# Peptides against a protein of PDB entry 2AZE: the designs that were tried, part 93

Target 1, 148 residues: chain A of PDB entry 2AZE
Amino acid sequence: AQECQNLEVERQRRLERIKQKQSQLQELILQQIAFKNLVQRNRHAEQQASRPPPPNSVIHLPFIIVNTSKKTVIDCSISNDKFEYLFNFDNTFEIHDDIEVLKRMGMACGLESGSCSAEDLKMARSLVPKALEPYVTEMAQGTVGGVF
Target 2, 101 residues: chain B of PDB entry 2AZE
Amino acid sequence: GRLEGLTQDLRQLQESEQQLDHLMNICTTQLRLLSEDTDSQRLAYVTCQDLRSIADPAEQMVMVIKAPPETQLQAVDSSENFQISLKSKQGPIDVFLCPEE

## One batch from the design tools (peptide; made by RFdiffusion4, then SolubleMPNN)

Design b1_p16_8_s3 (from b1_p16_8, 7 letters changed)
Fold by OpenDDE base, seed 5:
Structure b1_p16_8_s3 (fold): chain B 148 residues (1-148), chain C 101 residues (1-101), chain A 16 residues (1-16)
Amino acid sequence: as target 1 above (148 residues)
Amino acid sequence: as target 2 above (101 residues)
Amino acid sequence: MEKLRQSLKAARQALS
């Protein structure tokens, strides 16, 4: 009885760990798709333009975005070496990391919300190694969560 | 029996976790390859137009922060305090605005 | 027109 109880505890522990890894894997897949899709888009755009964009017109990853109302008053203090910044706002703000920005741009093909079209899914599958394609399909269907 | 069943379950879970680990390794490998490819990194950028598509500067001020790895970010967003604090240990932080046009 | 990134205008001071 005690042995069975110990194994049941271990079973639950493993199930939780698997659940966490599933979440991590999904995020990694989304990052891969988003990055590759972004690179592909930009490569194509530069080829069509026959030149790269001006250096000061693009923002290379990684970055974060802070947005607030245009009417928000912002006070900023910067250390002499620019190692420290302090921003004070008189109203609410939003912070977004680059991955979230890419998702909102559609670079993850809507896979992040399970809202991808057939074409989006096709694109997503094409941007991952073969071994990951089944998992991408499951993500699109919202069927991830079972035991492999 | 019950013990045998639990033992079998644990074996199956182990196999499942190994499969997940394998897939994660594939993903991390792909991401590393992208990081190591200078051309890919050159092309890993967004434009101000992209940012305007998600946060229109006509209505929102869009500030971009480029900070070295491991930079500490503290944000407080409440009715009593609206603050962002950044502290880098590895180099200077670059902050700039995305123009409206 | 060329899009330009604009540095945030802020005062430099020691933060402690």
Scores: peptide ipSAE 0.025, ipTM 0.882, DockQ to the pose 0.034
Fold by OpenDDE base, seed 3:
Structure b1_p16_8_s3 (fold): chain B 148 residues (1-148), chain C 101 residues (1-101), chain A 16 residues (1-16)
Amino acid sequence: as target 1 above (148 residues)
Amino acid sequence: as target 2 above (101 residues)
Amino acid sequence: MEKLRQSLKAARQALS
């Protein structure tokens, strides 16, 4: 009886770990798709323009974005070596990492929300190795969650 | 019996986890390849137009932060305090605003 | 946002 109880505890532990890994895997897939899609987009754009964009017109990854109302007052303090920044706002703000930005740009093909069109899904599948295609399909269908 | 059943379940879960680990390794490998490819990194950028499409600077101020790896970020967003703190130990932090703010 | 730009500029100038 005690041994069974111990195994049940272990079972629950493993199940939880699997769920966590599933979430992590999904995020990794989204990142991969988003990055590759972004690169592909930009490559195509530069080819069409026959030149790269002006250096100061682009923001290379990685980056973080902070947005707030234009009416928000921001006080900024910077250390001597620019190693430390302190921003004080008088109102709410939002922080977005580059991956979230890419998702909102549609670079993840709507896979993050299961809102993929047929074309989006085709694109998403084309940007991952074959071994990951079934999982991409499951993500698009919202059927991820079971243990396989 | 119960013991045998649980033992079998654990074996199955182990196999499932190994499959997940394998898939994750594939993903991390792909991401690493992207990070190691100079051309890909050159093309890994967004434009101000992109940012305007998701956060209109006509309505929102958009601040971009580029910080070295392992930079510490602390954010407080409450009625009593609205603050962002950045601490880097590997180099200077660059902060700039998107045009047309 | 001019306020932020000014704040950043002021901060940088204060450290120079």
Scores: peptide ipSAE 0.024, ipTM 0.881, DockQ to the pose 0.030
Fold by OpenDDE base, seed 2:
Structure b1_p16_8_s3 (fold): chain B 148 residues (1-148), chain C 101 residues (1-101), chain A 16 residues (1-16)
Amino acid sequence: as target 1 above (148 residues)
Amino acid sequence: as target 2 above (101 residues)
Amino acid sequence: MEKLRQSLKAARQALS
């Protein structure tokens, strides 16, 4: 019946929306874990060193990085007020935001790939509110999306 | 039969979405708390050593860009063109190289 | 317009 067809369309629409929200939630969780873990690491490091790091030795969030071969030639134009930059490369480059950097540093405990050790999972769980722990567990197991 | 089943499915999906919304609210709240905590923001940094660990400067040039919020970034990475454009409306952009290249 | 090489050199020195 037409009514059933309409409901099936709505069902698919809702499924897609849920999938999008699941992805968003996972990213938010990873950000939370990464940030808290980073802060914890640095706090511990500063305590062990009995001093903060030199100001010019650290990069505060937010930031992005661009990496390319050392052989890559880069030409850049900068506006007088430094509001505008234009980079031209003669070869390929990579761009990574700070979140990706944190993930590669292991700050997200490998949860981003669904492959983390028991110790990593324990750390990840400790960095989120209790209500989020089950979801973290599902992420670690790669079983998120059971509602489908 | 079919109608009843679909109706039930939609109700279940609604409940699932509500649960997701709740979890997202919790997570967003946690992130706001982090942003509002001065000490956390002070400690929210990486070192050049960290960057070297993920992009070896012995092989790669690592450029760091700090830009104000809402800065426009456009990148083209193709066989014909390799370009990055940055346009800020709120303030200057800082660019520097990671040492030990 | 300012060239990147000079800016990056200065920045690298500042970080060292």
Scores: peptide ipSAE 0.024, ipTM 0.881, DockQ to the pose 0.030
Fold by OpenDDE base, seed 4:
Structure b1_p16_8_s3 (fold): chain B 148 residues (1-148), chain C 101 residues (1-101), chain A 16 residues (1-16)
Amino acid sequence: as target 1 above (148 residues)
Amino acid sequence: as target 2 above (101 residues)
Amino acid sequence: MEKLRQSLKAARQALS
């Protein structure tokens, strides 16, 4: 029946939307964990050192990383007001945002790849509100994907 | 019947989506709190050691780009063209090199 | 003290 077909189409639409939101939620959770973990790490480090690091020794978020072989030749042109940059490379390069950097640093506790130790999972759970803990657990187990 | 089953499924999916939306709201709230907390922002940084751990300057040159919000970044990475273009509308862009030392 | 922030030498030009 046409009515049933219409509802099936709607069902599929909703399923796809839910799937997209699940991915978005996972990313938001990872960002939250990474940021809080980074702040916590640095706070502890500064307390141990009894002073903050020198201003020019750290890079505050947000930022972007560009890396390439040391053998790569880079030509750079900068506008007078520094509003515009143009980089030309003679070989391939990689671009990473700050979130990816934090993930590679382990700030997301390996949750992004489901590679959490028991300690990592404990840390991850401690950095999110209680309502998000079950989802963090599912992420660690790699069981997120179905409709809940 | 089939119609009743589909109707019930849609109601269940709606409930699931509402739960998902609620969790997302919690997450976004937490992130906003972090962005609004000056102390947290002061502590939201990485070091040279951090960057070396993910991209060793002994093998890789690492550039750090600090740009204002909504800065345009265009990149071409192909065998015949390797280029990055940055255009800011809200202020100057700052670029640094991560030292090997 | 180590310095992470090191200015990139580049030519300043008017870009479109």
Scores: peptide ipSAE 0.022, ipTM 0.881, DockQ to the pose 0.036

Design b1_p16_8_s4 (from b1_p16_8, 8 letters changed)
Fold by OpenDDE base, seed 1:
Structure b1_p16_8_s4 (fold): chain B 148 residues (1-148), chain C 101 residues (1-101), chain A 16 residues (1-16)
Amino acid sequence: as target 1 above (148 residues)
Amino acid sequence: as target 2 above (101 residues)
Amino acid sequence: MQSLRQSLKQARQNLS
């Protein structure tokens, strides 16, 4: 019946939306873990050093990085009281946001790639509210995707 | 029948989505708490050593960009054009190089 | 925490 066909279309639409939200939740969880882990690391480091790092020696979030070969020639134009920047490169470059940097630093405990040791998983679980722990476990196992 | 089955499926999917939304709200709340905590923000930093660990400045130049929220970023990476454009509406943009040592 | 991630995402979409 036409009614059943309409409902099947709606069902598929909802399934797709849920899938998208699952991806969003996973990213949010990774961000939370990465941020909290970073803060924890730095707190511990400062306690060990008995002082904070020099102000100009650290980069506070948020930020992005651009990397290119040291041989790359960069032309930089700055205008409008530093409101506008234009960079011209003579070769390829890469751009990474702060979240990606944190992931590469291991701040997400390898959860982003499902490469968590038992210790990493324990750390990851400890950095999220209890309600999110089951989802963290599923992420580590690579079993996220089902509808609950 | 088929209609009843589909109707039930949709109800279950609605409940699942609501649960998912709830989890997302919890996570978003945690992130907001981090952003509002002064001590956490003070400790939310990386070092040049961290950046060197993922992109060695001995081989790669590493440029750090800090810009106000809602800054527009345009990037072109093609054989004919390699360009990054930044336009801020809320304040100056800060750009600096990560030293090799 | 606000970042340039949204702008970067849009920029990457333009690159594709």
Scores: peptide ipSAE 0.230, ipTM 0.914, DockQ to the pose 0.531
Fold by OpenDDE base, seed 5:
Structure b1_p16_8_s4 (fold): chain B 148 residues (1-148), chain C 101 residues (1-101), chain A 16 residues (1-16)
Amino acid sequence: as target 1 above (148 residues)
Amino acid sequence: as target 2 above (101 residues)
Amino acid sequence: MQSLRQSLKQARQNLS
C-alpha cells in the first residue's frame, strides 16, 4: 500500500541520518579524547620540568601541516595583507589537520582504528563523560553501526 | 500487520536518534568547555618533536599553517598541477617551517 | 576552537 511505501521511505531516510550521526559522534569522541589527552600530557610534562616550554618551540591548536619531499621546489605568493597564500609545488604533497596529527601521535589511544590495548581503552574511557563510555567501548570493539 | 510493524520501527528509530543527539550534545558541551578553559587552551599544543615523529624533517619539509576561522583552502594534487590556495577573511595567515632538530 | 578542518575536508573531496 502507498502508506506502507511512504513509511519505508521515511525509514530509510532515518536510517541514513542515524548512520551519519554515528560517524559524527565517533569523530567528536575522538577529538575530545585526543584534546584532553594532549592537555594532560603537556600538563604532566610541564610539571615534571617545573617550567613551560619555550614559546617558539610549541604550536598551539588549531593548525594544519603540509609536508612534501625536501627536494620539492615550492613557490609561494603572498598577498600584501597576508590574507591570501598560493603555493605551487613541482611534486606531490600531503596535508594533515591537527586532529589527524593528534591521532598519529597516539592521542586518541588507537581508538580511531580499533587497535587499542586494554590500557589504551582504559585511558580513553577516563577522558569522556560516563554517558559516552559505552560508545567508546563499542568503538574499540568495532561494533558501532547497529541501531540502539 | 506490516503497517503496524513499520510504525513501530519508526518509533524505535526516533528514540535511537534522540539518544544519538543526546550523546552528541554531551560531546559538544565537553569540547566547548575545553575551548573556554584558558588553562586547557594554553596546554593545547604540539611540539616540533611531535611533528618530527610523524613526518621526518630529514626527508620531508614540514610547513605549519595557522589561519583564522573560516579560511578557505583549495588544493590540487595531480600529475600536471600541485597547488595549495589559502584565502582568509578574518585576518592574516601565519605560515612557518618546522625546524630540524 | 575553530580550525581549517572543514575547508580541508572539502578540499580533499575535490582532490578525489
Scores: peptide ipSAE 0.231, ipTM 0.915, DockQ to the pose 0.549
Fold by OpenDDE base, seed 2:
Structure b1_p16_8_s4 (fold): chain B 148 residues (1-148), chain C 101 residues (1-101), chain A 16 residues (1-16)
Amino acid sequence: as target 1 above (148 residues)
Amino acid sequence: as target 2 above (101 residues)
Amino acid sequence: MQSLRQSLKQARQNLS
């Protein structure tokens, strides 16, 4: 019946929306874990050193990085007020945001790949509210995606 | 029947989405709290050593970009054009190389 | 902690 068909369309629509939200939630969780883990790491490091690192040696979030071969020629045009930048490369480049940097640093405990050691999983769980722990577990197991 | 089944599915999906929204709210709240905490802000940094760990400066040039919120970034990475454009509305953009380079 | 991440995401989408 037409009514059933309409409901099936709606069902599919909602399923896709939920899937998108699940992806968003996973990313948010990874961000939370990464940020908290970073803060915790730095706090511990500064306590051990009994002082903060040199100011020019650290990069505060937020930031992005661009990397390319050292052989790459880069031409840069900058406005007087530094509101506009234009970079021209003669070869390929990569851009990474700070979250990706944190992930590669291991700050997300490998949760981003769904492959965590027991220790990493324990850390990840400790960095989220209790309500999110089951979801973290599912992410680690690669079982996220089901309807809950 | 089919209609009843679909109706039930939609109801279940609604409940699932509500639960999902709740979890997202919890997560966003935590992120907001973290961003508003002065101590956390102070400690939210990476070092040049960190950058070296993920992108070896011996092999790669690493450029750091700090820009105000709402900065527009456009990038082209093709065989014909390799370009990055940054346009800020709220303030100057800071671009620098890692001092270890 | 929001910065160029959103813009970068959009840029990557344009590259695709």
Scores: peptide ipSAE 0.236, ipTM 0.915, DockQ to the pose 0.530; fails the geometry check
Fold by OpenDDE base, seed 4:
Order: sequence, then C-alpha cells, then structure tokens
Structure b1_p16_8_s4 (fold): chain B 148 residues (1-148), chain C 101 residues (1-101), chain A 16 residues (1-16)
Amino acid sequence: as target 1 above (148 residues)
Amino acid sequence: as target 2 above (101 residues)
Amino acid sequence: MQSLRQSLKQARQNLS
C-alpha cells in the first residue's frame, strides 16, 4: 500500500512536469513560427521595394513596448548613463513583449488561439521542422494533451 | 494488479516525456539557428506601422524599450502609483518613440 | 535575441 502510494505521488509529479513542458513547447513553437514568418514577410517586402527600410524606421527584436493614453503624463528620470530609468505615469499603462506584438500582428498565424484558417495552418506547418508538424496540427485543433 | 499498473504507467510517462524533450530540443535548435543567422537578425524587425496596427494610434502612445540581457524591470500599476523602473548592469537602455509619431 | 521577457514576466507577477 505504501509503495503504491509512493508511485502515485511520482505519477502525479511526472504528469505535472509533462504538462509544464507541453506549455513550454507550445510557446517555443509559436515563437519559432512568429520569428520565421516575420523574417519572411520583411524579406519579401524588401524585395518588392528593392531596398531595405531606413535604419531608424524599424525596431529590431528584442524589445518591449509600453503603451498608454496620449493624455497620460509621463515623467522620466534617467541616471547612470542610461543604465537606470524611472517612469512615473499619472494613469494606467500596458506592457507587452515583442512576442506578444508578433502574435497580435498575426505572425503566429492565429495558432496561439486556435483560430487558424486553412491557409494559416498551412503557413504554420511550413515554418516548422517535420517533426513538429503533428504538434502544430494538434495546437490548431485544440487537442493538445494526448499521450505521446 | 495495482502495483503493476502504476509501474507501467510510470514507464509510459517516462517515454512520453522523452519524446517531449526531443521535440523541445528541435524547437530550441531552430530558434538558435535564427539567432545565429545574420540575415535573419537583420530582418527580425517590426515597423512603427506594425505597432500602430495593434494599438489605437489616435488614442495610445507607444514607447519602445530596448535593453541588454539581465535588465531588471519593475512595474507598479495601481490607483496610487503608476511606475516603471529599469535597471541594467550590462549596458545602456534605449527608450524611444517611433519617428512617425 | 535574448529579450527582457523574463524580467517582464516577473514584473507582471508582481502586478498580479
């Protein structure tokens, strides 16, 4: 009985670890798709324009964005040769990382929310190695969680 | 019996986890390849237009923060305090608005 | 491509 109890505890531990890794893998897949799709988009755009964009007109990854109302007053103090920043707002703000931005741009093909069209899914699959394609399909269908 | 069943389950879970680890390794490898490719790095950018597309440009301002690795970020968003603190140890922090703004 | 994602995650946890 005690041995069985110990094994059940271990079983639960492993199940939780697997669940965590599944979540991590899904995020990694989304990042991969988003990055590759972004690069592909920009490459195509530059080819069509026959020139790269001006250096100061683009924001290279990685980055974070902070958005707030245009009416929000922002006080900024910078010290130690730009090593430290302090921003004080008089109203609420939002912070987003670059990955979230890419997702909102559709770079992850809607896979993050399971809102993939047939074309979106095709694109998503094309941007991952073959071994990951089944997982991408499961993500699109919302059927992730099956036993491997 | 119950013991045999549990033992078998654990073995199966171990195999499943190994497969999962393999997939994760593949994925991380792909991400590393992207980070090591100079052309990909050059093309890994968004535009101010992109940022405006995901935010209401008429109502929202967008501040961009670029900081070196291991930069500390602290934020407070409450009715009493609205604050963001950044502290870098590895280099200067760059904060800017889109030029088109 | 090392980002501030971890720092942001921590910050968000503190906000929660």
Scores: peptide ipSAE 0.227, ipTM 0.914, DockQ to the pose 0.540

## One batch from the design tools (peptide; made by RFdiffusion4, then SolubleMPNN)

Design b1_p17_1_s1 (from b1_p17_1, 7 letters changed)
Fold by OpenDDE base, seed 5:
Structure b1_p17_1_s1 (fold): chain B 148 residues (1-148), chain C 101 residues (1-101), chain A 17 residues (1-17)
Amino acid sequence: as target 1 above (148 residues)
Amino acid sequence: as target 2 above (101 residues)
Amino acid sequence: TKVYQLQMGLFSKFVPL
């Protein structure tokens, strides 16, 4: 009885660890897809334009963004060496990391929300190594969460 | 028996976790390769148009922050205080606005 | 108050402190 209880505790520990790793893997896959898709999009766009975009017109990864209403008053204090910034707003703001921006741009093919079309899923699969394709399929179907 | 069943479950879970570890290693390898590829890094960018597509500059101001690793960000967003503090130890922070459409 | 350490690799990441 005690031995069984010990094994049940270990079982639960492993299940929780697996759940955590599943979440980590899903995020890594989304990062890979979003990054490769972004690169492909830009490569194609530059080929069609026959030139790269102006340097000051693009923002390279990594970055973060802050957005607020245009009506929001912002006071900014900057140190002389630009090592410190202080922004004071008179209204609410939002902060987003770059991967969130890419997801909202559709670079992860809607896989993050399980909103993949057939073509989205095809694209997603094409952007990962063969060994990851089955997991991408599971993500699209919303079947990730159990133990394979 | 119950003991045998639990033992078998643990073996299966171990195998499942090993598979996850394997897949994660494959994925991290791909990300590493991307980080080391100069052409990919050159093409890893968004435009102000992209940012406008997710936050309409007609209604929203979009500020971009390029910060060194390990920069500290402190944000206060309450009914009484709205503040962002950035502190870098590794270099200067660059902040700029995306133009309106 | 939210305090984060920014990890900057291939992507940016907010790490709570």
Scores: peptide ipSAE 0.513, ipTM 0.925, DockQ to the pose 0.837
Fold by OpenDDE base, seed 1:
Structure b1_p17_1_s1 (fold): chain B 148 residues (1-148), chain C 101 residues (1-101), chain A 17 residues (1-17)
Amino acid sequence: as target 1 above (148 residues)
Amino acid sequence: as target 2 above (101 residues)
Amino acid sequence: TKVYQLQMGLFSKFVPL
């Protein structure tokens, strides 16, 4: 009947919405873990050094990076007020956001790729509220996606 | 029947979504707290050494961009043109290079 | 051509335009 058809459409719509939210939650969890892990690392490092790093030696979040071959010729034009930049490259480049950088640094404990060691998983779990721990475990196992 | 089954499915999905929303709320709350914590923000940094570890300047040049919110970034990466354009309306853009060492 | 609006919160995010 038409009523069943309408409900089937709604069911599919809700399933897709849940799937999208699951993806969003996973990213949020990775952000939380990466951020807290970074802060923890730096706190420990500063304690060991007994001082903060020089101000101009660190890059605070948020940021983006552009990387290209060291052989790439870059022409840069900057407006007088530094509101506008134009970079011309003679070869390909890559742009990365900061969370990607943190992931590559291992700040997400390999959870982003499901490559957590026992120690990595332990760290990841320790960096989220208890309510999120089961989800972290599921992420590590690659079992996220079921109805719960 | 099928109608009853679908109705039950929708109720179950609603419960699942509510649980998911709850978890998301917990997570977003934590992130918000981090954004508001002065000490966390002070310690939320990477070094050039970190960047070298993922993109070694021996092979790759690494450029860092600090831009105000709502900055527009236009990137063209094709055989015909390789270009990045940045346009800010809320303040100056800071660009610097990470040294090789 | 890829055009983004940079969302600069806790993390940076490329928002397609």
Scores: peptide ipSAE 0.505, ipTM 0.924, DockQ to the pose 0.829
Fold by OpenDDE base, seed 3:
Structure b1_p17_1_s1 (fold): chain B 148 residues (1-148), chain C 101 residues (1-101), chain A 17 residues (1-17)
Amino acid sequence: as target 1 above (148 residues)
Amino acid sequence: as target 2 above (101 residues)
Amino acid sequence: TKVYQLQMGLFSKFVPL
């Protein structure tokens, strides 16, 4: 009676915790795939060009970006030591972290949205340790958590 | 009975959580290895072309921010104010604009 | 107003304050 009720509450608690960990794991997997895929892309590109790109032509991780309309007027105030920046816009803007950029670039193989082609899924699987491959497959199918 | 069933369910959930923890440890280890690999770090970059590709190239301006860890970012995006404030305690912040292609 | 602390590891992360 009461004991069963207590266990049911505990069951729900554990299910919720598992759900949270699933989300965290998925993000970690996406980070791994995106990073390795990016590195692989750039390695191939540099090999084809037989040279690395100029240092000032690339942006290394980590970074963030701000995008706004080209019509937006931006006023920038910078401290002397460059420790402080203040940007004032006359219109709306967006801020994105680097992993979001990589996802939009397709570096996560569309796995983040479950929109993987057969080739994308193959690539994604190849970029993770064997133990993670089944989970990648589940992510692609949108079946993560179905075991519970 | 019901009690035995629930007890079994909890054991199964515990095993599932342990498996998740294991997988997370594997993934975290991989990310750590990447962070420690000099060649990977050298190749971990995007281009301005990449950044322009994720936005409307004709309509959007893209600004890049390189900030040290623990930098504070304040963003205000309302009809009254559109503002970004950056405050670093560990070093200078680098900001640059991606050129139009 | 949204205030974040930037964590800069392998990737950048916005941590709400």
Scores: peptide ipSAE 0.491, ipTM 0.923, DockQ to the pose 0.831
Fold by OpenDDE base, seed 4:
Structure b1_p17_1_s1 (fold): chain B 148 residues (1-148), chain C 101 residues (1-101), chain A 17 residues (1-17)
Amino acid sequence: as target 1 above (148 residues)
Amino acid sequence: as target 2 above (101 residues)
Amino acid sequence: TKVYQLQMGLFSKFVPL
């Protein structure tokens, strides 16, 4: 009986670890899709314009953004070597990483929320290796929770 | 019996985890290839228009931070204090403001 | 107070400290 209980505990531990890895895999897939989709978008845009954008008009990965109300007063202190920054706000702010920005731009094809159209799903599948396509399909359907 | 059943379950879970590890390795390999591709890196950018589309400058000010790896970010967001501290150990930090138009 | 260390690879990532 005690041996069975020990194995039950081990089973639960492994299930939790698998769940964590599933989340990590999903994020990696989203990163891949978002990145490749962004690159494709920009490649197409540059081809249509027959030139790249001005160097100072674009922001290359990686980056983070901070947003706050336009009415928020911000005091900024910068060290001489620019190694240290201090921002003081008189109101709340938000911080976002670049992958979140890409998701909000639709670069992950809505896969992050399981809100993919047929066209979105087709695009998502085309941006991953064949071995990952079944998992992308499961993400779109919300059925990844299963253990395979 | 119950013991045999649990033992079999654990073996199946191990196989499932190994499959996940395999898929994750495929993903990390793809991301590595992207990081090593010069053309992809050149095209891996967003525009001010992109940022405006998700954070309207008519209502929000958007600040972009480019920092070296291992930069420390401390954020305090409370009713009593609102601040962001950035401390880099590897190089200078660049901060940009997106224009409102 | 939230303290992070930024990983800056292909993407940015907030790592809690």
Scores: peptide ipSAE 0.496, ipTM 0.923, DockQ to the pose 0.845

